# Peptides against a protein of PDB entry 5VZU: the designs that were tried, part 46

Target 1, 271 residues: chain A of PDB entry 5VZU
Amino acid sequence: GRTLEDIFHEHMQELILMKFIYTSQYDNCLTYRRIYLPPSRPDDLIKPGLFKGTYGSHGLEIVMLSFHGRRARGTKITGDPNIPAGQQTVEIDLRHRIQLPDLENQRNFNELSRIVLEVRERVRQEQQEGGHEAGEGRGRQGPRESQPSPAQPRAEAPSKGPDGTPGEDGGEPGDAVAAAEQPAQCGQGQPFVLPVGVSSRNEDYPRTCRMCFYGTGLIAGHGFTSPERTPGVFILFDEDRFGFVWLELKSFSLYSRVQATFRNADAPSPQ

## One batch from the design tools (peptide; aimed at target 1 I83 W246 L249 S253)

Design b2_p22_1_s1 (made by RFdiffusion4, then SolubleMPNN; from b2_p22_1, 16 letters changed)
Fold by OpenDDE base, seed 5:
Structure b2_p22_1_s1 (fold): chain B 271 residues (1-271), chain A 22 residues (1-22)
Amino acid sequence: as target 1 above (271 residues)
Amino acid sequence: SKEEERKKKLEELEKDFRYKEP
């Protein structure tokens, strides 16, 4: 019977062959599309832009990080045989912060899995509840058959007089001190380690993280077959580095900012 | 049993995941 090693070897051979085919096709026809850097916003978790990500067997890929309110997105600029360019490789829910355990418990994959799956279930419940409120609001527009109610004559109700003295009840405006939502303090950096059994391309990842969020990654078979979203953890290390733990794949992608300066890469101002 | 069906479905899911990459 095929061993797991035989299956992995066949998969890797197919992947290498597909990469070779895709790379060799560049000699035949290249279509260029201009890419613009996302505009930076004050509320962006970090500066948006190009990152170099590690994708295990795929190696290094270029990903555009962008912010969309309470969501962050990684979009593939370079594609691979599984996930083509222009796909959202990661989608991060900035509403759902993940609290990593202490360094000892971070080594336990089952503990990370428990935490992530609990957040996944909350996200699913919120999506179901928000779907129900949108559904109930549409049901009550039964067609009001506008029966033409006959024009009953407008009885002239008499002009009773003006004199109601304004009682000066000076209700003191209780200063509702709007508790200034303390700008979400970039949490004190905590020690970070990958769980045992999570593969990284190398051990050269930051050993301290600022904050983590729930996210989903896009996975597919060769040729973008059966694409699905898998749960994971976005890990912010610093202004120029983030990670994604692919929970089901037991893999880690490290993303490092591309330090190249691009001339005229800014999005045209919306005229 | 429901547990065997769950195990089989998990093994099927794990098979499908083993061939999917990010």
Scores: peptide ipSAE 0.391, ipTM 0.669, DockQ to the pose 0.120
OpenDDE base, seeds 1, 2, 3, 4: peptide ipSAE 0.031, 0.073, 0.031, 0.035; ipTM 0.656, 0.681, 0.648, 0.651

Design b2_p22_1_s2 (made by RFdiffusion4, then SolubleMPNN; from b2_p22_1, 11 letters changed)
Fold by OpenDDE base, seed 3:
Structure b2_p22_1_s2 (fold): chain B 271 residues (1-271), chain A 22 residues (1-22)
Amino acid sequence: as target 1 above (271 residues)
Amino acid sequence: SEAKKREEILKELREDFRYKPP
């Protein structure tokens, strides 16, 4: 049978060959496409834009973070041998916040796994329920056969009158205590640590996080073969940094804002 | 050690998305 070493050697040889082929194609033909920065909205979790990360043997990755109502997306700007440019490397569900445990329990991978898988099951249930409501509305356009049934004269049944007395009961105006939506305290960032056995390329990640959300990451074989979504955790550290924990892969990706200013990078206003 | 080499291989394979851990 193939050993783990055989699988590794075959994988690395194929990866090097693919990187060489892609690099050699740059000398022959380049297709340029303009990328526009997503418009910023007031309700965006952070300013949308370009983020740089490092992932695996691929080296420097550039992703565009954008917000789409209750979803956020990381779109690959740089392609790699597995995931081409323009694919959604991460999709984040902003409806499903993940509460991290205390710092001691954050070291336990099984605890994080439990929390994420419970959220994944809720997301799956909501998708099934929402699919049923959309199906029932297409029902009965039965053919209205307009049979003109004749106008039978309905008789004048009589006027019974009686007196019911006006009870005065002066119900006091109950003060509708407007439940003041407590402004989501931009509370002190929660202490953050990666679980034991989660691989990071750099141990220099932020040790505090603002909030976490359920998300899915895109994984594939070389040449974008057998693409699938794997569960993970989007971690917002600050305005310029986020992470993604790939749960099944037991890996962590750190993304930092590209501080470059681009001229004419905004999408033209729809006329 | 062989165990350490295996862990390094598993790390690289996971980082390249192609390997599902068993």
Scores: peptide ipSAE 0.225, ipTM 0.792, DockQ to the pose 0.127
OpenDDE base, seeds 1, 2, 4, 5: peptide ipSAE 0.209, 0.180, 0.176, 0.188; ipTM 0.782, 0.760, 0.760, 0.768; seed 4 fails the geometry check

Design b2_p22_1_s3 (made by RFdiffusion4, then SolubleMPNN; from b2_p22_1, 11 letters changed)
Fold by OpenDDE base, seed 3:
Structure b2_p22_1_s3 (fold): chain B 271 residues (1-271), chain A 22 residues (1-22)
Amino acid sequence: as target 1 above (271 residues)
Amino acid sequence: EEAKKREEILKELRKDFNYKPP
């Protein structure tokens, strides 16, 4: 059988070869496609746009972050040997916040794993329940046989009257104290540390985070073979930085906003 | 020794963030 060493050597040899082939294609005919920045909305968690991230052996990659109601999406702008450009490298469920434990318990990978897997199971249950409601509504277009049943003139039955009295009771207008939704205090960022055994390419990541969400990351073999979604944690650090913990891979990607301004990068307004 | 070598190989494979483990 193949050893884990054989698998590693074959993987690294193929990865190097694929990167060489792709690099050599830049001297040939390239197809260019214009990319537009997503429109910003008031309810967007942060400004959408281009972020630079690191994908282990692939090095520096560009991802576009966009918001789609209660979901966020990271789309690869740069492809690699495993995941081509235009694929959704991360999909984030903004409905499912992850509460990180205290800083001591954040070092425990098994605690983070427990929290994420409990959220994954809730997401799966909600998808099953929502699938059942959509199925039942279509069935009952029974044929309305238009039988023209005739106009029988049913009679005038009578007038009964009586009195009931005008009770006055002047109930006081209870002051509806509008519970002012306290603006969600942009609370002091929670102390953040990676669990022991989670690999980061750089230990220089933000040590405080604003909030975390459940998400899924896309993984594949070389040439985009057998693609699947793995559970993870989207970590919002600030307006310009987010992370993704790949739970099964025990790895962490840091993404930082591309500060370059692009002219004519906005989508044309639909006329 | 083999267990440590296996752990190092798994660690290197996991540095490919888009790689599907076998």
Scores: peptide ipSAE 0.174, ipTM 0.790, DockQ to the pose 0.169
OpenDDE base, seeds 1, 2, 4, 5: peptide ipSAE 0.139, 0.123, 0.168, 0.164; ipTM 0.764, 0.760, 0.783, 0.778

Design b2_p22_1_s4 (made by RFdiffusion4, then SolubleMPNN; from b2_p22_1, 13 letters changed)
Fold by OpenDDE base, seed 3:
Structure b2_p22_1_s4 (fold): chain B 271 residues (1-271), chain A 22 residues (1-22)
Amino acid sequence: as target 1 above (271 residues)
Amino acid sequence: MEEKEREEKLKELREHFNYKDL
């Protein structure tokens, strides 16, 4: 079988060739785009910003994390031979929390796969149902025929009816103590381990996670060929670290906040 | 994409993503 060394050698030759082709294109025309850091909102799961991650053999990549209501997005700042810069590498659905099992069952890849695929099916059903409601609402603007017409007046009349009596009974208002939903305590992080057979670049990932969400990752061949979304799990560890489990790839990417401060990186205030 | 072509692509991507620095 191919060794990891054989795979490395082949992929490194391709990556070097791709890098040479791209760098040779830069001698002809470079387009610079200014990147602004996304503004933070109070309801953002964590502070948006730049994160450094690893994509297996690609090494170090920069992703911008941003929040868009009930969705989070990872946008590539650094491109690679498969996925260009500016592409949305991960999309997270913050409506669809993933509940990890106990630490023993977290080692079972088939259990994680089951949980993720069940959530994926619910997301597909909700998209089909919501697509149907949006389709039906547009059709019934039938022409409002402005029918004009006119008139009249009638006034009638008075009638009476009757008295009925008084009965007192003062039934005490039972204080339905609305059990104040205790604000879901920002739960003590649960123990976290990667499933057996999920590859990580390093074993130095957080062994406790705060929460998990369903998401999709973008995958493509070299030169951005046949791009598609694959199911995965977004793992929030803390304010400065998150992971993504690529389910079909059996891979894990760890992302850590870039601690560098950039002058004038804020978006201009809308005038 | 044919299922075979997709599985070949997924195989290549698994090889690529699962590579650890030796």
Scores: peptide ipSAE 0.369, ipTM 0.876, DockQ to the pose 0.597
OpenDDE base, seeds 1, 2, 4, 5: peptide ipSAE 0.369, 0.203, 0.032, 0.282; ipTM 0.870, 0.789, 0.648, 0.835

Design b2_p22_2 (made by RFdiffusion4)
Pose (drawn by RFdiffusion4):
Structure b2_p22_2 (pose): chain A 212 residues (1-129, 189-271), chain P 22 residues (1-22)
Amino acid sequence: GRTLEDIFHEHMQELILMKFIYTSQYDNCLTYRRIYLPPSRPDDLIKPGLFKGTYGSHGLEIVMLSFHGRRARGTKITGDPNIPAGQQTVEIDLRHRIQLPDLENQRNFNELSRIVLEVRERVRQEQQEGQPFVLPVGVSSRNEDYPRTCRMCFYGTGLIAGHGFTSPERTPGVFILFDEDRFGFVWLELKSFSLYSRVQATFRNADAPSPQ
Amino acid sequence: EEEEEREEILEELRELFALPPE
């Protein structure tokens, strides 16, 4: 929905062109691999499926939310040269809720960082052996119309890598649930916010034979 | 070397996730 002008500034102009060129080299001679929608589950769930998400200058990407016990997984359906399609883009730890402060403390980025790194440490120890909402100051959000009220927050980690999917790594963050079908992820080390929203479209023949 | 590579990756991603100039 833009022209060469609105894009010729600039890092996105490049990424957009590479995508167009790369994808168009297929001339619709493509191979498709099977995917499934995730299993629904009652008590043990807060709703799975496909979501549109903001991935900075790469634009929106489609991510699948699925539940695996006390962890939720976000798996890329569409991706980018940094973190490709098919990878785990996010992992939400559902046993580590994070309390939301009043608006003024939400605004304080360092309080959020200290709190998140604390949980990261407690998690490392374990493994080794709705109210108003606002993003902290200094955290970017491509959306800006992110909901200003939220139901809950959890610790999670996102996967990052340089171009070519080089040296991928987990970085700490916080998952934010807004309503039944909108959620967010604050990328702590990037001071960046990704807003996700449910794909409302319905899909035929997409259920899995079983959870395994 | 690994620390420098990680910093370069963070810089690149921060640029990707920055808001575009208007």

Design b2_p22_2_s1 (made by RFdiffusion4, then SolubleMPNN; from b2_p22_2, 7 letters changed)
Fold by OpenDDE base, seed 5:
Structure b2_p22_2_s1 (fold): chain B 271 residues (1-271), chain A 22 residues (1-22)
Amino acid sequence: as target 1 above (271 residues)
Amino acid sequence: MEKKLREEILKELRELFSLPPK
């Protein structure tokens, strides 16, 4: 039978060939776009910027991490045969923190799967509820056919009727239970281990994480065919490292900050 | 058709993620 090494070699040759074909076909049409680093905001979970990561067999990929309110995004700077550059490889919902269980239960893939799928269902419900409020407002501008119904005149005037007392209906202000923004406790990191059966390309991943969030990863076939979002877990290890667990793929990608200082990579100040 | 294609893509991607970098 083909060894894993043979399969890997054949597949790497195919990917290199695909990359070569793409590069060579576009060689005459390579539009270099300047990439600007996103501005850092005080409320950003970590400093935004370039991260190097492992995404499938494609080797080392560059992703831009950016923050957009309660969402974070990993945007591909390097494309691969499946997902072109400029696509959002990961989307993180910073509203939906994943609480990892104890280290023993973290080894159980089914437990992680349960936790993630419960959060996915909440996110889906919130999207449906928010979609209903936006939908009802547009419906009723049916064309008012201005039927010119006639001018009937009638006049009558007068009556003064009286002094109705102001009922002090003291409507109790319903306590909007401010969903306590659990402060992002920059607490002591929790012990972290990948579930059994989750493939990591690097066994040297951080064994402590700060926090985890629900996210989705983009997957596609070759040539960006049938692109879809699959559920996963964004794992913040530290200021310079994060991971993504691809739940359906049973895979882990580690991303590390690119430490290179780029001169003039800052976005021009909006004049 | 779509389900089968998805299963094929997922199979391929799982294979890709399982392969160690040389």
Scores: peptide ipSAE 0.241, ipTM 0.780, DockQ to the pose 0.525
OpenDDE base, seeds 1, 2, 3, 4: peptide ipSAE 0.022, 0.022, 0.021, 0.050; ipTM 0.548, 0.555, 0.547, 0.610

Design b2_p22_2_s2 (made by RFdiffusion4, then SolubleMPNN; from b2_p22_2, 6 letters changed)
Fold by OpenDDE base, seed 1:
Structure b2_p22_2_s2 (fold): chain B 271 residues (1-271), chain A 22 residues (1-22)
Amino acid sequence: as target 1 above (271 residues)
Amino acid sequence: MKEEERKKILEELRELFSLPPK
């Protein structure tokens, strides 16, 4: 049977060959694009920027994290054989917080899977409902054929008198009990452990997390064939570290901020 | 995506993620 070592050697040979092919293809035409760091906004969950992660046997991956209202996005700075540079490797829905169970139940992959799949179904329902409202609103702009209504003459409307007595309709103000949205407690760091059977290349992951959110990761075959979104969990550890649990892959990727100070990497202020 | 193709891609990716760091 293929050993894990044989599979590793085959994949490493393929990756080396692919890296060689890519390098050799680019030797004749290197296009340099300047990457700007996104500006930080007050409402950003953490400072946006470059993060380094490990993506499978492909080695070091560099991702740009950015915030877009209620969405966060990881954009690949480094491409791989499956997902080219510039693709959104992860998309995070900051409206859909994942509540992790207690530390004992966090070891149960099926419990995490249940929680994530329930949130996925809610997201799908909200997209269907919002799609129907947007669909019905566009249908009513049928072309009003402006038939030229003929100018019928000014009949003198007679001046009937004023006597409308104001009815005192004493509508009782129904006590709309405003359900006090409990302020989302900036959660005390919750103890964190990966579920059993989730593979991590880095066993030295943070054992406490601040917040978790529903998200999707991008998967594809070689050459970006059949690209699809797979469900996952974005885990915020701290200002400089986040993780992504790839639910269907049973895999965890840890991302750490690139601490390098880039001179002149800030986006030019919009003039 | 065909389900078989999706399954294959997921299997290949799981293998890639499961490989120990050398």
Scores: peptide ipSAE 0.371, ipTM 0.876, DockQ to the pose 0.542
OpenDDE base, seeds 2, 3, 4, 5: peptide ipSAE 0.340, 0.358, 0.370, 0.361; ipTM 0.863, 0.871, 0.876, 0.872

Design b2_p22_2_s3 (made by RFdiffusion4, then SolubleMPNN; from b2_p22_2, 7 letters changed)
Fold by OpenDDE base, seed 2:
Structure b2_p22_2_s3 (fold): chain B 271 residues (1-271), chain A 22 residues (1-22)
Amino acid sequence: as target 1 above (271 residues)
Amino acid sequence: MEKEKREKILEELRKLFSLPPK
């Protein structure tokens, strides 16, 4: 059987080969492009900017976090053997908050998987419904030639009866105490732990999170082959740290803000 | 994408994410 060493060696050889192919593309032409930091908006979940991630065995991964109304986007600044620079590595749906269970149930991967897949199904339904409304609105401008078909008359008739008694039945209105959704105290961090069997490269992830959202992550084979989006969880820890759980991969990526101040990195004002 | 090809890609990606750099 293949040993763990054989699998590791084969994987390392493939990774080295891919890194070599990518670096060999630099021999002929380096194109430099200026990166602008996204402007901060009042409604942004956190300050947009550059984040350093632990993203597989590729080394230093840099992503740009930006906000687009009810969506957040992570764009790769550094490429890797699977996903080139400029690709959207994560897309976060800020309409679909994920409530994590208690700390005991957070250790259960199947519980997290259930919650995420239920949210994914809701997102899919909303996309189908919104697609139908856009489709039906175009069809009905057929010319209503209103042919004036005639007025036929019919008349009848009459009757009767009276009595039914006023049954008093005083059904007490059962006070359905609407369980007041306790306003999720936006300021108190929830205890956080990764599910059992989710791999983290850094065990020093924050043990408290502010909020979680449904999102999708981009995955691809080497050389950006067969790119697809997989379900995941965006975890906001604080102003400078977020995570992404890759559900299908059973992996966690931690992202930390790049603290470097960049002079003149602001986007030019739209003229 | 064929299911088998997807499973292979996911396994390769899982290895990429799980293996610590030596």
Scores: peptide ipSAE 0.045, ipTM 0.600, DockQ to the pose 0.496
OpenDDE base, seeds 1, 3, 4, 5: peptide ipSAE 0.045, 0.034, 0.014, 0.028; ipTM 0.608, 0.590, 0.391, 0.579

Design b2_p22_2_s4 (made by RFdiffusion4, then SolubleMPNN; from b2_p22_2, 8 letters changed)
Fold by OpenDDE base, seed 2:
Structure b2_p22_2_s4 (fold): chain B 271 residues (1-271), chain A 22 residues (1-22)
Amino acid sequence: as target 1 above (271 residues)
Amino acid sequence: DEEAKRAEILAELRSLFSLPPK
């Protein structure tokens, strides 16, 4: 059988060849398309814009982060041999916050996997329920012909019986200690560490995070073959940095804001 | 260590964000 080394060498050779083909295509035809930065909204989790990421052997990638109500999207500005430019590399569901455990339990990959998979099943259930409500609303306008069939008067009957005494049992009102939702400490970042067995290309990642959300990442074979969405965790570190944990891949990607000021990159105001 | 080398190769393959060849 092929060794794991043989598979690695074959895959790396194919990747290098594909990178060469993609770069050599520029010699034949360059199409330039203007990109616009999305406008910032007050309800945006952070300022939208360009972020640089590092995907293993792909090297430097540029992603546009944008906000769409309760969803965020990372759109590829740079294509690679697997996923072309313009694809949504990450989709974040801002309705489904992930609570990370304490720092000790964050090292346990199985605990993170459990939490993410539970959220994934909730998202699937909500999508199925919302699909049924939209389906049932169209079907019921069939004209119910109102034929008034006269239901008969069935009668009877009986009677019993009497007594039992009013036991006074003065059940003390158990103080429902309202579990005070501890106000999510909006100010201090939670300690953060990657689970054991999650690979990061850079060991230099932020050791505190502000919040986490459920998300999905796009994966594909070479030439965008068999594209699939894989579950993951979006990790907001600060205004300029976020991460994505690819759960099935056991990989972590760090994204940092591109600090370059772009003149005339604002979207034209909708007139 | 052969196991360490296998783990490194698997980590690099996973970092490619490619589907394993079917």
Scores: peptide ipSAE 0.095, ipTM 0.707, DockQ to the pose 0.124
OpenDDE base, seeds 1, 3, 4, 5: peptide ipSAE 0.055, 0.077, 0.041, 0.051; ipTM 0.672, 0.686, 0.646, 0.657

Design b2_p22_3 (made by RFdiffusion4)
Pose (drawn by RFdiffusion4):
Structure b2_p22_3 (pose): chain A 212 residues (1-129, 189-271), chain P 22 residues (1-22)
Amino acid sequence: GRTLEDIFHEHMQELILMKFIYTSQYDNCLTYRRIYLPPSRPDDLIKPGLFKGTYGSHGLEIVMLSFHGRRARGTKITGDPNIPAGQQTVEIDLRHRIQLPDLENQRNFNELSRIVLEVRERVRQEQQEGQPFVLPVGVSSRNEDYPRTCRMCFYGTGLIAGHGFTSPERTPGVFILFDEDRFGFVWLELKSFSLYSRVQATFRNADAPSPQ
Amino acid sequence: EEEFDELTRAQKMDFLVEEREE
């Protein structure tokens, strides 16, 4: 929904062109691989499926939320040259909720960082052996209309890599649940916010034979 | 810090990967 002008500034102009060129080299001679929608589950769940998400200058990407015990997974359906389609973009630890402060403390980025890194450390120890909401100051959000109220937060990690999916790594963050079908992820080391929203469309023939 | 905050998200990812490899 833009022209060459609105894009010729600039890093996105490049990424958008590469994509157009790259994808169009297929001239619709394509190979498709099977995917499935995730299993629904009662008590043990807060609702799976496809979501549209903001991935900075790459624009929106489609991500699938699925539940695997005390962890939720976000798997890329569409992706980008940094973190490709098919990868785990996010992992939410559902046993480590994070309390939300009043608005003024939410605004304080360092408080959020200290709190998140604390949980990261407690997690490393374990493995080794709604109210008003606002983003902290200095955290960018492409959306800006992110909901200002939220139901809960959890520790999670996101996958990052340089161009070409080079040296991918988990970085700490925090997952934010707004309502039944909108959620967010604060990328702590990037001071960046990704807002996700449910794909409302209904899909035929997409259920999996089983959880395995 | 100011320069880093002005980068796009992809640029920040590239920058951090390159910095940590070094």

Design b2_p22_3_s1 (made by RFdiffusion4, then SolubleMPNN; from b2_p22_3, 12 letters changed)
Fold by OpenDDE base, seed 3:
Structure b2_p22_3_s1 (fold): chain B 271 residues (1-271), chain A 22 residues (1-22)
Amino acid sequence: as target 1 above (271 residues)
Amino acid sequence: DEEFLSMSLSEKMDYLVEKRKA
């Protein structure tokens, strides 16, 4: 197998080559694509928009955050050598909250790993069950050839009588104590720390988070080779900041809202 | 482990992709 050193050496050579390609492409015809900002919806977890990543070796990474019902997506606006622009770098399942333990147990990577993997298995089970229901529903539309069975006129059988008095069994209404759905407390931010052994390029991350969700991140080799989804944790810090913990990579990415205003960046209304 | 932890996100991705092909 290739050693870790061999992979590093090849990676560095490819990074230099990709940097050269990115600089030399300005001498060529550039194709410009217009990007539209996603519309904001009332049910969006935060305002959708552009976020700056502070984790890349390749400089400034820009991601578009958008909401799609019970899912959120981070779409790369800037490509890198591994993942081209327009790919979904993160996919967040807003159905599956991650409950972080206390601050002491948050330092334990194995505890976070356990919690995330348990949620991953639930997501897989739900996908299998939903796949079975969709499969069984298609089988029953066999074309019932409506053979016109003939109108045989059969007879008058008689009028038997009325009497059955239903007994008044006075079952006491058991007080179903409606478990008052405790109003989703606008969650007081909980203390947050990265697990030991999770690398952050920036130690200046928020030490309080609002909520966490299960998600997956896209990983690939150079040139978008062998792309796959890896489990992680989406961490909402505030309206303008979120993070992603890449579990298998033992890495953290911080994203901060781009405060720039863009004219005519709204998507055209569907006519 | 320390060398892997020192890697960039892209380097870790490349390492995992190659390790899974092996």
Scores: peptide ipSAE 0.149, ipTM 0.779, DockQ to the pose 0.563
OpenDDE base, seeds 1, 2, 4, 5: peptide ipSAE 0.025, 0.125, 0.108, 0.137; ipTM 0.698, 0.761, 0.739, 0.767; seed 1 fails the geometry check

Design b2_p22_3_s2 (made by RFdiffusion4, then SolubleMPNN; from b2_p22_3, 12 letters changed)
Fold by OpenDDE base, seed 1:
Structure b2_p22_3_s2 (fold): chain B 271 residues (1-271), chain A 22 residues (1-22)
Amino acid sequence: as target 1 above (271 residues)
Amino acid sequence: DSEFDSLSLSEKMDYLTKKRKE
């Protein structure tokens, strides 16, 4: 098998070659595309928009965060050697909230891994069950022969049947013990720390989080080879900051809102 | 483990994608 050293040397050779090719190509063809900011919706977890992050070793990463019902997406605005611009770097399932353990157990990478993999398995089961219901419904439309049986017009009869007295059967209101959904403690941020062995480029991350959700991150080799989705955790810190823990990569990416105001960057109203 | 943990995110992505092809 290839050693980590062999893979590192191959990666560095490819990266040097790619940097050389890109640097040489900048002189020839620049394509500019206008970016529109997604409209904000009342039900959006935070205001959608541009975020700057630490994704790869290649400088400034810009991601557009957008909301799509019970899903959120991070779309790359900047490309890197692995993943081109316009790809969804992260996909977040807002149906599957992750509960972080206490601060002591948050340091345990295996505990976070267990929690994330259990949620991943639930997501897979829900996808399989929803696939089976869609499959069985299509099979029964055998071609029913359209026999044209005639429209017989039959008649009137009006009969006013009588005043049946409403029996007052006083059925006792069974105490439906409304299981009081404990109000999700929305407001108090939980203490947050990265697990031991999770690499961060910057140790200056928020030490308190609001909410966590299951998500998937996109990984690929150089030139977008063998793209795949890996499990991870979306961490909402505040209105302007979120993180993503790449579980299989043991890595953390911090994203901060771009504070620049863009004039005329709103999406055109759908006509 | 320790060597993998020292890699950049891009290097880890390249490692995982290459390893799954073997």
Scores: peptide ipSAE 0.448, ipTM 0.914, DockQ to the pose 0.566
OpenDDE base, seeds 2, 3, 4, 5: peptide ipSAE 0.389, 0.428, 0.230, 0.424; ipTM 0.900, 0.910, 0.826, 0.909

